# Peptides against a protein of PDB entry 5EIB, part 20

Target 1, 366 residues: chain A of PDB entry 5EIB
Amino acid sequence: VDLEPGTMDSVRSGPFGQIFRPDNFVFGQSGAGNNWAKGHYTEGAELVDSVLDVVRKESESCDCLQGFQLTHSLGGGTGSGMGTLLISKIREEYPDRIMNTFSVMPSPKVSDTVVEPYNATLSVHQLVENTDETYCIDNEALYDICFRTLKLTTPTYGDLNHLVSATMSGVTTCLRFPGQLNADLRKLAVNMVPFPRLHFFMPGFAPLTSRGSQQYRALTVPELTQQMFDSKNMMAACDPRHGRYLTVAAIFRGRMSMKEVDEQMLNVQNKNSSYFVEWIPNNVKTAVCDIPPRGLKMSATFIGNSTAIQELFKRISEQFTAMFRRKAFLHWYTGEGMDEMEFTEAESNMNDLVSEYQQYQDATAD
Target 2, 366 residues: chain A of PDB entry 5EIB as posed
Amino acid sequence: VDLEPGTMDSVRSGPFGQIFRPDNFVFGQSGAGNNWAKGHYTEGAELVDSVLDVVRKESESCDCLQGFQLTHSLGGGTGSGMGTLLISKIREEYPDRIMNTFSVMPSPKVSDTVVEPYNATLSVHQLVENTDETYSIDNEALYDICFRTLKLTTPTYGDLNHLVSATMSGVTTCLRFPGQLNADLRKLAVNMVPFPRLHFFMPGFAPLTSRGSQQYRALTVPELTQQMFDSKNMMAACDPRHGRYLTVAAIFRGRMSMKEVDEQMLNVQNKNSSYFVEWIPNNVKTAVCDIPPRGLKMSATFIGNSTAIQELFKRISEQFTAMFRRKAFLHWYTGEGMDEMEFTEAESNMNDLVSEYQQYQDATAD

## One batch from the design tools (peptide; made by RFdiffusion4, then SolubleMPNN)

Design b1_p9_4_s2 (from b1_p9_4, 6 letters changed)
Fold by OpenDDE base, seed 3:
Structure b1_p9_4_s2 (fold): chain B 366 residues (1-366), chain A 9 residues (1-9)
Amino acid sequence: as target 1 above (366 residues)
Amino acid sequence: MKPSKAAVF
């Protein structure tokens, strides 16, 4: 789905374009112009019913519908505005199904789009209410990984998207290979989301290795476990040491000892015990899939529900507030039928979410 | 750089 035809043409002409049914390419002509309101209320609203018709058809063909997965950017008008409209409409029609998202957070290091803080804040407001699971994929963190860890002097979207694809492949491993922990979306939500609004995940991936250092790096369970819990391997730009883990899932891939995995997972929990809440028992879950990723002998993927995720929302909120207090660019949104109240409500709800994460960070066992 | 667009899976 897109509000611009050129993206659909790029997908269709791409190496995987033939895996998608032609009728499932739904697209507009005008694009959203990086405006959430244009994605949500005008151009996106004209297209949403055509997308819902496809969603219904594909859902009816499913023997056992678990839920929906959306991949979108929160900085752009289509992914943010139309993406959140689609989430809302799917939630209304399928209230008993899981809504899962891979939400790409904007960064000034990656994009010069000035209105990205508005699009992100308005999107987060919708995601708080209408998703069950949101993987926060932060362009800030992706850029920093590419630059600092991978030693890429000028990170490209290809480099960032490689990290995104590795992460998405990792977190979906249990859904794609039977007999694993969290083999369905609902079971993942039950294990990962202790409170309904606190469903924003910090993903991480190992191994992350520069080309020059590949020869010196051992692919071992201890090394993967250590890297998976390293803040530098998080795909969200927050430090887990500044918060507490509510829940964690670790997904190992490749041929390895379950005993060694369990030992290393216990060791890393014990070493980092101060960064976990004490009042959620057995809050770390581990899965092992014998099938490695393509080109690797083994990998580990991390899913953290951490109160440190508030650092990501605070960054967006600070950028939002800096613009909104000046009423900068608002006429582009109000001209598409938005009220200024919707900005204030979205800002408030995101600040409430930050406060909720802080409350649970500071909570002790009674 | 231009931000990534929504894909529905």
Scores: peptide ipSAE 0.000, ipTM 0.360, DockQ to the pose 0.039
Fold by OpenDDE base, seed 1:
Structure b1_p9_4_s2 (fold): chain B 366 residues (1-366), chain A 9 residues (1-9)
Amino acid sequence: as target 1 above (366 residues)
Amino acid sequence: MKPSKAAVF
């Protein structure tokens, strides 16, 4: 789905364009122009029914519908505005199904779109209410990984999207290969989300290796485990050491000893015990899939529900507040039918979410 | 330097 035809043509002409049904390409003629309100109230609202008709048709063809997965950006207009409209409409029609998102967080390091903090704040407000699980994929973290870890001097969107694709492949492993822990979206939510609003995940992937060092790295279970818990490997720009893990899932892929995985996972929890809440028993879940990712002997994918995710929301909130206090660019949103109150409500709800994460960070067992 | 859109490989 897109409001711009050119993006759909790029997908259709791409190496995987033939995996999608032609009738499932729904697109507009007029893009959202990086405006959430165009995506949510005007251009996106004109297209949403055509998307819902496709969603219904595909849902009716499922033997067992678990839920929905949306991949979108929060800095743009289509992914943010139309994406959150679509989430709301799907939640209304399918209230008993899981809503999962891969939400790309904007960063001033990656984009020059001035209104990204508005689009992100308005989107987070919708995601808090209408999703069951959201993977926070931060363009800042992706850029920093490409530059610092992968040693790419000039990271590209191709380099960032490679990390996104590896992470998405990792977190969906249990859904794609039967017999794993968290084999369905509902089981993942039950294991990862202790409180309904606290459903924002920090994903991570290992191994991350520069092209020049790939030849010299022996991939081992200890190295994967250590790298997966390193703050530098998080796909969200938060330091887990500034918060506490509520829940963790680790997904190992490749031929390895389950015993060695369990030993290393126990060792990393014990070494980092101060960064876990003590009042959620058995809050770390581990899965091993014998099928490695393409081009690797083994990998590990991390899913963290951490109170440190508040650093990401604080960053967006600070940027939002800096513009909103001056009423900068608001006329572009109000001209599409938005009220200024919707900005204040979205800011408030995101600040409440930050306060909720802080409360559970400071909570003790005593 | 910011990521370029031109590297759609």
Scores: peptide ipSAE 0.000, ipTM 0.429, DockQ to the pose 0.019
Fold by OpenDDE base, seed 5:
Structure b1_p9_4_s2 (fold): chain B 366 residues (1-366), chain A 9 residues (1-9)
Amino acid sequence: as target 1 above (366 residues)
Amino acid sequence: MKPSKAAVF
């Protein structure tokens, strides 16, 4: 789905364009112009019914519909505004289905779009209420990984999207292959989300290796485990050491010893015990899938529900507040039918979410 | 070139 036709043409002409049904390409003509309100109330609202018709048709064709998976950006107008409109409408029509998102968080390191903090804040407000699971894929973290870890001097969208695709492939492994851990979206939510509003995940992927170092790197279970828990491998720009893990899932892929995985996972938990809440028993889950990712012998994917995710929301909130206090660009949103109250409500709800994460970070077993 | 839009839209 897009509000710009050119994106859809690029997908259709791409190496995988033929795997999608032609009728499932729903697109507008005008785009959202990086405005959440255009995505949510005007241009996106005109297109939403056509998308819902496709969603219904595909849902009816499912042998067992578990839920929905949306991939969108919170910085743009389409992914943010129309994406959250779609989430709301799908949630309304399918209240008993899991709503899962891969939400790309904006960063000033990656984009020069001035209104991204508005689009992100307005989106997070919707995601808090209408999603069950949200993977926070932060463009800041992706950029920093590309630059610092992968040694890319000028990270491209292709480089960032490669990390996104690797992460998405990793976190969906248990859904796509036989396994005991998180074999369905609901089981993932039950294992990962101890409190309904605290459903924002820090994903991570290993191995992350620069092209020049690939030939010298051993892929071992200890190295994957260590790298997976390294803050530099988080796809969200948060330091897990500044918070506490509520829950963790680790998904290993490739031919490896389950015993070695369990030993390394126990060792890393014990080493990092101060960064876990003590009052959630058995809060680390591990899966192994014998099928490696394409081009790798083995990988590990991390899913963390950490109170450190509040650093991401604080960053967005600070940027939002700095613009909103100046009433900067508000007329672009109000001109699409928004009230200034919707901004203050969204800011408030995101600040409440930050406060909730802090409360559970500071909570003891007593 | 800085990417001008988010990596995933």
Scores: peptide ipSAE 0.012, ipTM 0.419, DockQ to the pose 0.027; fails the geometry check
Fold by OpenDDE base, seed 2:
Structure b1_p9_4_s2 (fold): chain B 366 residues (1-366), chain A 9 residues (1-9)
Amino acid sequence: as target 1 above (366 residues)
Amino acid sequence: MKPSKAAVF
C-alpha cells in the first residue's frame, strides 16, 4: 500500500515484484506530503476501503489466520497516518487477531523532514491502543550500526533496509519454521508482553560484522550471545543498562549445540542480572532453528522488552514539545481537519507510557 | 500445512 504510485512501480520492478498478486497493489495518486493528517483523515481515508477489501479477501483464503504484520515508517505521512488508520480498521474488524508491527522510528540523522516528531507522536498514540506487538526499529540506531560497527562512511537507505530485513527475518523465524518456541504470534505476545501497553520491543541482530572483518571472525555461540546483549547491536537507540528487561527472547539460527546455547544464555543472564526485573520468573526464552540465514553459518536475533525503551519515546517527546509549544507547522494538520487536542492527547498518552515503564523499572519484589 | 500466505501491501 502507498499513497504514491512510484513506490508500487519500484516494488513491481524489483527482484521480488512477482511474489505479490497484481490485484494486491493498492495505491493513491497524490501522496501524503509527510503529513500524518493526510494519511489518516483525507488521502488515506479515501483509499482505506480498497485496502480492507484486499485484506478481507486474503484473510478468507487463510486456513488459520493468526493476525497481521504491518511494516511502516512513523516519520512519513503514508506509513504513519494511513498505516495507523489501517491498524485501527483491521482491529475493529478482527478484534481477536494479533496486530504486529515493524515500526521505523524517525531520526534527524537520517531524514531532514521537520514534522517527523508530530507524525511519530500521533502514530505512537495509535500503536499503544491498537497493537499487540511493536518492533521499534530506530533509524538512529541503524545509522550508528552502519557507521560505527559496519564501518560504512556514508550509510544509505539500502544499508539501513538490509539491517531491517535481517532483523525481520530473525524475529519471524519461529513463525516460518515448525517446532520452535513462539511458533505463533499469540504465544510470542504471551511470553513477551507482561502488561498490555508495554508491547514495544527493541530488536537486535548478531553477527554485525564489517565486510573487511568477516573473513577473520569465527562465528561461535559465545560470541553471538555476547553481541546480542551489547547495546551497540540494538536496532533501537536505547541503552539496556539504563533500564531493566521485563522479558527477552533469543532466536538462534544454524547448526549448534542446544546445551551450549543454554549455558551461554544462562551465563549472560547471571552476568547481567541487575538489568533484569527480579519479579518476572523465567523471563528469558531461547529458541534454536537448525536453518541458518542466507550467507551466514549461524546467527542470533534478540527481542527485548526493556524499560530502557522510554529513552526512545523521551527523544520523540522532547522534539514534539519543542515544535508544539510554538505551534510550528500545525496549520498543515489542522487544515486537513485535525484538532489541536489530538496532539495533546497523543503527547499525554506517550508520556503516560514513559511513566509506566519507569514505574515497572523501579518496582522491587515485595 | 499450506505455507502461510503473507499478504504484503
Scores: peptide ipSAE 0.007, ipTM 0.364, DockQ to the pose 0.032; fails the geometry check

Design b1_p9_4_s3 (from b1_p9_4, 7 letters changed)
Fold by OpenDDE base, seed 2:
Structure b1_p9_4_s3 (fold): chain B 366 residues (1-366), chain A 9 residues (1-9)
Amino acid sequence: as target 1 above (366 residues)
Amino acid sequence: MKESKAAYF
């Protein structure tokens, strides 16, 4: 789905364009112009029914519909505005199905689009209310991984999207291969989300190595385990040491000893016990899939529900407040039928979410 | 940003 035809042509002409049904390409002509209100109330609202008709048809063809997975950006008008409109409409029609998102957070290091903090704040408000699971994929973190870890002098969208694809492949492993922990979206939510609003995850991947780096040292289970808990391997620009883990899932892929994995996961948890909440017993879950990702002997994917995610929301809130206090660019949104109250409500709800994470960070067992 | 063809793992 896109409000621009050129994006759909790029997907269709791409190496995997033929895996999608031609009738499932739904697109507009005018785009959203990086405006959330165009995505949500005007251009996106004209296209949404055509998308819902496709969603219904594909849902009816499922033997067992678990839920929906949306991949979108929060900085751009289509992914943010139309993406959150679709989430709302799908939630209304399928209230008992899991809504899962891969939400790409904007960063000034990656994009010069001035209104991204508005689009992100308005989107986070919708995600708090209408999603069950949201993987926070932060362009700030992706850029820093490419530059610092992968030693790329000039990171590209292709480099960032490669990290996104690796992460998405990792977190969906349990859904795609039988006999795994968290084998369905609902079991994942039950294990990862202790409180309904606290459903924002920090994903991470190991190994983070360049294919061109001759360091084809097959990582060991201890090295994979240690790298998964390193802040430099997180796809969200938060330091886990500044918060506490509510819940963690680790997904190992490749031929390895389950006993060695359990021993290393216990060791890393004990070493980092101060960074876990004490009042959620057995809050670390581990899965092992014998099938490695393509090109690796083994990998590990991390899913963290951490109170440190508030650093990401604080960054967006600070950028939002800096513009909103001056009413900068607001006329582009109000001209599409938005009220200034929708901005204030979205800011308030995101600040409430930050306060909730802080409350549970400071909570003791006694 | 330009697109990179480098797949990193």
Scores: peptide ipSAE 0.025, ipTM 0.617, DockQ to the pose 0.019
Fold by OpenDDE base, seed 4:
Parts: sequence; C-alpha cells; structure tokens
Structure b1_p9_4_s3 (fold): chain B 366 residues (1-366), chain A 9 residues (1-9)
Amino acid sequence: as target 1 above (366 residues)
Amino acid sequence: MKESKAAYF
C-alpha cells in the first residue's frame, strides 16, 4: 500500500515483486507530502476502503487468522497517517486479532523532513491504543549501528533497510518455522506484554560486523549473546542500563548446543540482574531454530520490553514540543481539517506512556 | 534501492 504509485512500481519490478498478488497493490496518485493529516484524514481516507477490501479478502482466505503485521514509517505521511488509520480500521473490524507493527521511528540524522516529530507523535498516540505489539525500529539507532559498528562512513537507506530486514526476519523466525517458542502472535504478546500499553519493543540482531572485521570474528554462542545484550546493538536508540527489562525474548538460529545457549542466557541475566525487574519471574524466554539465516552459520535476534524505551519517546517529545510551542508548520495539518487539540492529546498520551514506564522502572517487589 | 555496503548477510 502507498499513496504514491512509484513505490508500487519499484516493488513490482523488484527481485521479489512476483511474490505479491497484482490485485493486492493498492496505491494513490497524490502522495501524503510528509503530512500525517493527508495520510489519516484526506488522501489516505479516500484509499482506505480499497485496502480494507483486500484485507477482508485475504483474511477470509486464511485457515487460521492470528492477526496482522504492518510495516510503516512514522516520519512520513503515508506510513504514519494512513498506516495508523489502517490499524484503527482493522482493530475496529477484528478486535480479537493481534495487531503487530514494525514501526520505523524518525531521526534528524537520517531525514531532513522537519515535520517528522509531529507525524511520529500523532502515530505513537494511535499505536498506544490500537496495537498489541510494536517493534520500535529507530532510524537513530540504525544510523549509529551503520556508522559505529558497521563502519559505514555515509549510511544509506539501503544500509538501514538491511538492518530492518535482518530484524524482521529474526523476530518472525518462530512464526515461520514449526516447534518454536512464541510460535504465534498471541503467545508472543502473552510472554512479552505484562501491561497493555507497555507493548513497545527494542529489537536487536547479532552478528553485526564490519566488512573489515568479518574475517577475524568467530560466530559463537557467547559472542552472539554478549552482542545481543550490548546497548550499541539495540535498534532503538535507548540504553537498557538506564532502565529495567520487563521481558526479553532471544531467538537463536543455526546449529548450536541448546545447553550452551541456556548457559549463556543464564550468565547474561545474572551479569545484568540489576537491569531486570525482580517482580516478573521467568521474564527471559529463549528459542533455538536449527535453520540459520541466509549467508550466516548462526544468528541471534533480541526482543526487549524495557522501560529504557522511554528515552526514544522523550527524544520525539522534545522535538515535538520545540516546534509545537511555536505552532511551526501547524497550518499544513489544520488545512487538512485537524484541530490543534489532537496534537496536545497525542503529546499528553505519549508523556503518560513515559510516566508509566518510569513507574514500573521504580517499582519494587512487595 | 541503493546497494547495501553491509556484508554480514
């Protein structure tokens, strides 16, 4: 789905364009112009029914519908505005199905789009209420990984999207291969989401290695485990040491010893015990899939529900507040029929979410 | 798409 035809033509002509049904390409002509309001109330609202018709058709063809997975950006107008409209409409029609998202958070290091903090804040407001699971894929973190860890002097969208694809492939491993922990979206939610609003995940992928260091790096279970829990490896720009893990899932892929995985996972928990809440027993889950990702002997994918995710929301909130206090660019949104009150409600709800994470960070076992 | 300079996959 896109509000621009050129994106669909690029996907259709791409190496994997043939895996998608032609009739499932739904697109507009005008685009959202990086405006959430165009995505949500105007251009996106004109297209949403055509998307819902496809969603219904595909849902009816499922033997067992678990839920939905949306991949979108929160900085743009289409992914943010139309994406959250779709989430709302799908939630209304399928209230008992899991809503899972891969939400790409904007960063000034990656994009010069001035209004991204508005689009992100308005989107987070919708995601808090209408999703069950949200993977926070932060362009800030992706840029920093590309620059610092991968030693890419000028990261590109292709480099960032490579990390996104690695992460998405990793977190969906249990859904794609039989006999795994969290083999369905609902089991993942039950294990990862202790409180309904606290469903924002810090993803990570290991190994991450620069081309120049690849020949010197061993792929071992200890090294994967150590890298996966490193703050520099988080694909959300948060330091887990500034918060506490509510829940963690680790997905190992490749031929390895389950005993060695369990030993290393226990060791990393014990070493980092101060960064876990003590009042959620058995809050670390581990899965091992014998099938490695393409091109690797082994990998590990991390999913963290941490109170440190508030650092991401604080960053967006600070950027939002800096513009909104001056009413900068608001006329682009109000011209599409939005009220300034919707901005204040979205800011308030995101600040409430930050406060909720802080309360659970400071909570002790009774 | 711009080709990724990453080579870990």
Scores: peptide ipSAE 0.020, ipTM 0.545, DockQ to the pose 0.018
Fold by OpenDDE base, seed 1:
Structure b1_p9_4_s3 (fold): chain B 366 residues (1-366), chain A 9 residues (1-9)
Amino acid sequence: as target 1 above (366 residues)
Amino acid sequence: MKESKAAYF
């Protein structure tokens, strides 16, 4: 789905364009112009019914529909505005199905689009209410991984998207291969989401290795485990040491010892016990899939529900407030039929979410 | 940003 035809033509002409049904390409002509309101109330609203017709058709063809997965950006107009409209409409029609998202958070290091904080804040407000599980894929963190860890002097969208694709492949491993922990979206939600609004995940992937160092690095279970819990490998720009893990899932892939995995996972929990809440028993879950990712002997994928994720939302909120207090660019949104009150409600709900994470960070066992 | 076809894994 896109509000511009050029993106769909790029996908269709790509190496995997033929895996999608031609009738499942739904696109507009005008785009959203990086405006959430165009995505949500005007251009996106004209297209949403055509998308819902395809969603219904594909849902009816499923033997067992678990839910939906949306991949979108929060900085743009289509992914943010139309993406959140689509989430709302799907939630209304399928209230008993899981809504899962891969939400790409904007960063000034990656994009010069000045209105991204508005688009992100308006989107987060919708995601808090209408999703069950949201993977926070932060362009700030992806850029920093590319630059610092992968030693790329000038990271590109191709470089960032490679990290995104590896992570998405990792977190979906249990859904794609039978007999694993979290084998369905509902079971993942039950294990990862202790409180309904606190459903924003910090993903991570290991191994992350620069091209110059790949030939010298052994892939071992201890090294994967250590790297997966390293703050520098988090794909959300927050430090887990500034918060506490509510829940964690680790997905190992490749041929390895289950005993060694369990030992290393116990060791990393014990070493970092101060960064876990003590009042959620058995809050770390581990899965091992014998099938490695393409090109690797083994990997580990991390899913963290951490109160440190509030640092990401605070960054967006600070950027939002800096513009909104001056009503900068607001006329581009109000001109599409938005009220200024919707900005204030979205800001308030995101600040409430930050306060909720802080409350559970400060909570002690009685 | 430029696009790169770099496989990192």
Scores: peptide ipSAE 0.024, ipTM 0.583, DockQ to the pose 0.019
Fold by OpenDDE base, seed 3:
Structure b1_p9_4_s3 (fold): chain B 366 residues (1-366), chain A 9 residues (1-9)
Amino acid sequence: as target 1 above (366 residues)
Amino acid sequence: MKESKAAYF
């Protein structure tokens, strides 16, 4: 789905374009112009019913529909505005199905789009209410991983999207290979989301190795485990050491010893015990799939529900507030039929979410 | 930004 036709042509002409039904390509002509309100109230609203018709048709063809997965950006107008409109409409029609998102957070390090903090804040407001699971994929963290860890002097969207693809492949491993922990979206939610609003995850993928160091790197369970829990490996721009893990899932892929995985996962929990809440027992889940990702002997994917995720939301909120206090660019949103109060409501709800994460960070076992 | 052909997989 896109509000621009050119994206669909790129997907259709791509190496995997033939895996999608031609009728499932739904697109507009005008785009959203990086405006959430165009995505949500005008251009996106004109297209949403055509998307819902496809969603219904595909849902009816499922033997066992678990839920939905949306991949979108929160900085642009289509992914943010139309994406959140689709989430709300799908949630309304399928209230008993899991809504999962891969939400790309904007960063000034990656994009010069001035209104991204508005689009992100308005999107986060919708995601808090209408999703069950949200993987926070932060362009700032992706850029920093590419630059610092991968030693890419000039990271590209292709390099960032490669990390996104790795992560998406990793977190969906249990869904694609039967008999694993979190084998369905609902089981993942039950294990990862102790409180309904606190469903924003810090993803990570290991191994991440610079091209120059690949020949010197062993792929071992200890090294994967160590990298996966490293703050520099988080694909959300927050430091887990500044918060506490509510829940963690680790997904190992490849031929490895389950005993060694369990030992390393216990060791990393013990080493980082101060960064876990003590009042959620058995809050670390581990899965091992014997099928490695393409090109790797083994990998590990991290999913963290941490109160440190508030750093990401605080960054967006600070940028939002800096513009909103001056009413900068608001006329582009209000001109599409949006109310100024929706900005204040979205800001408030995001600040409440930050406060909720802080409350659970400061909570002790009674 | 230019597309990187970097397959890290």
Scores: peptide ipSAE 0.009, ipTM 0.536, DockQ to the pose 0.019

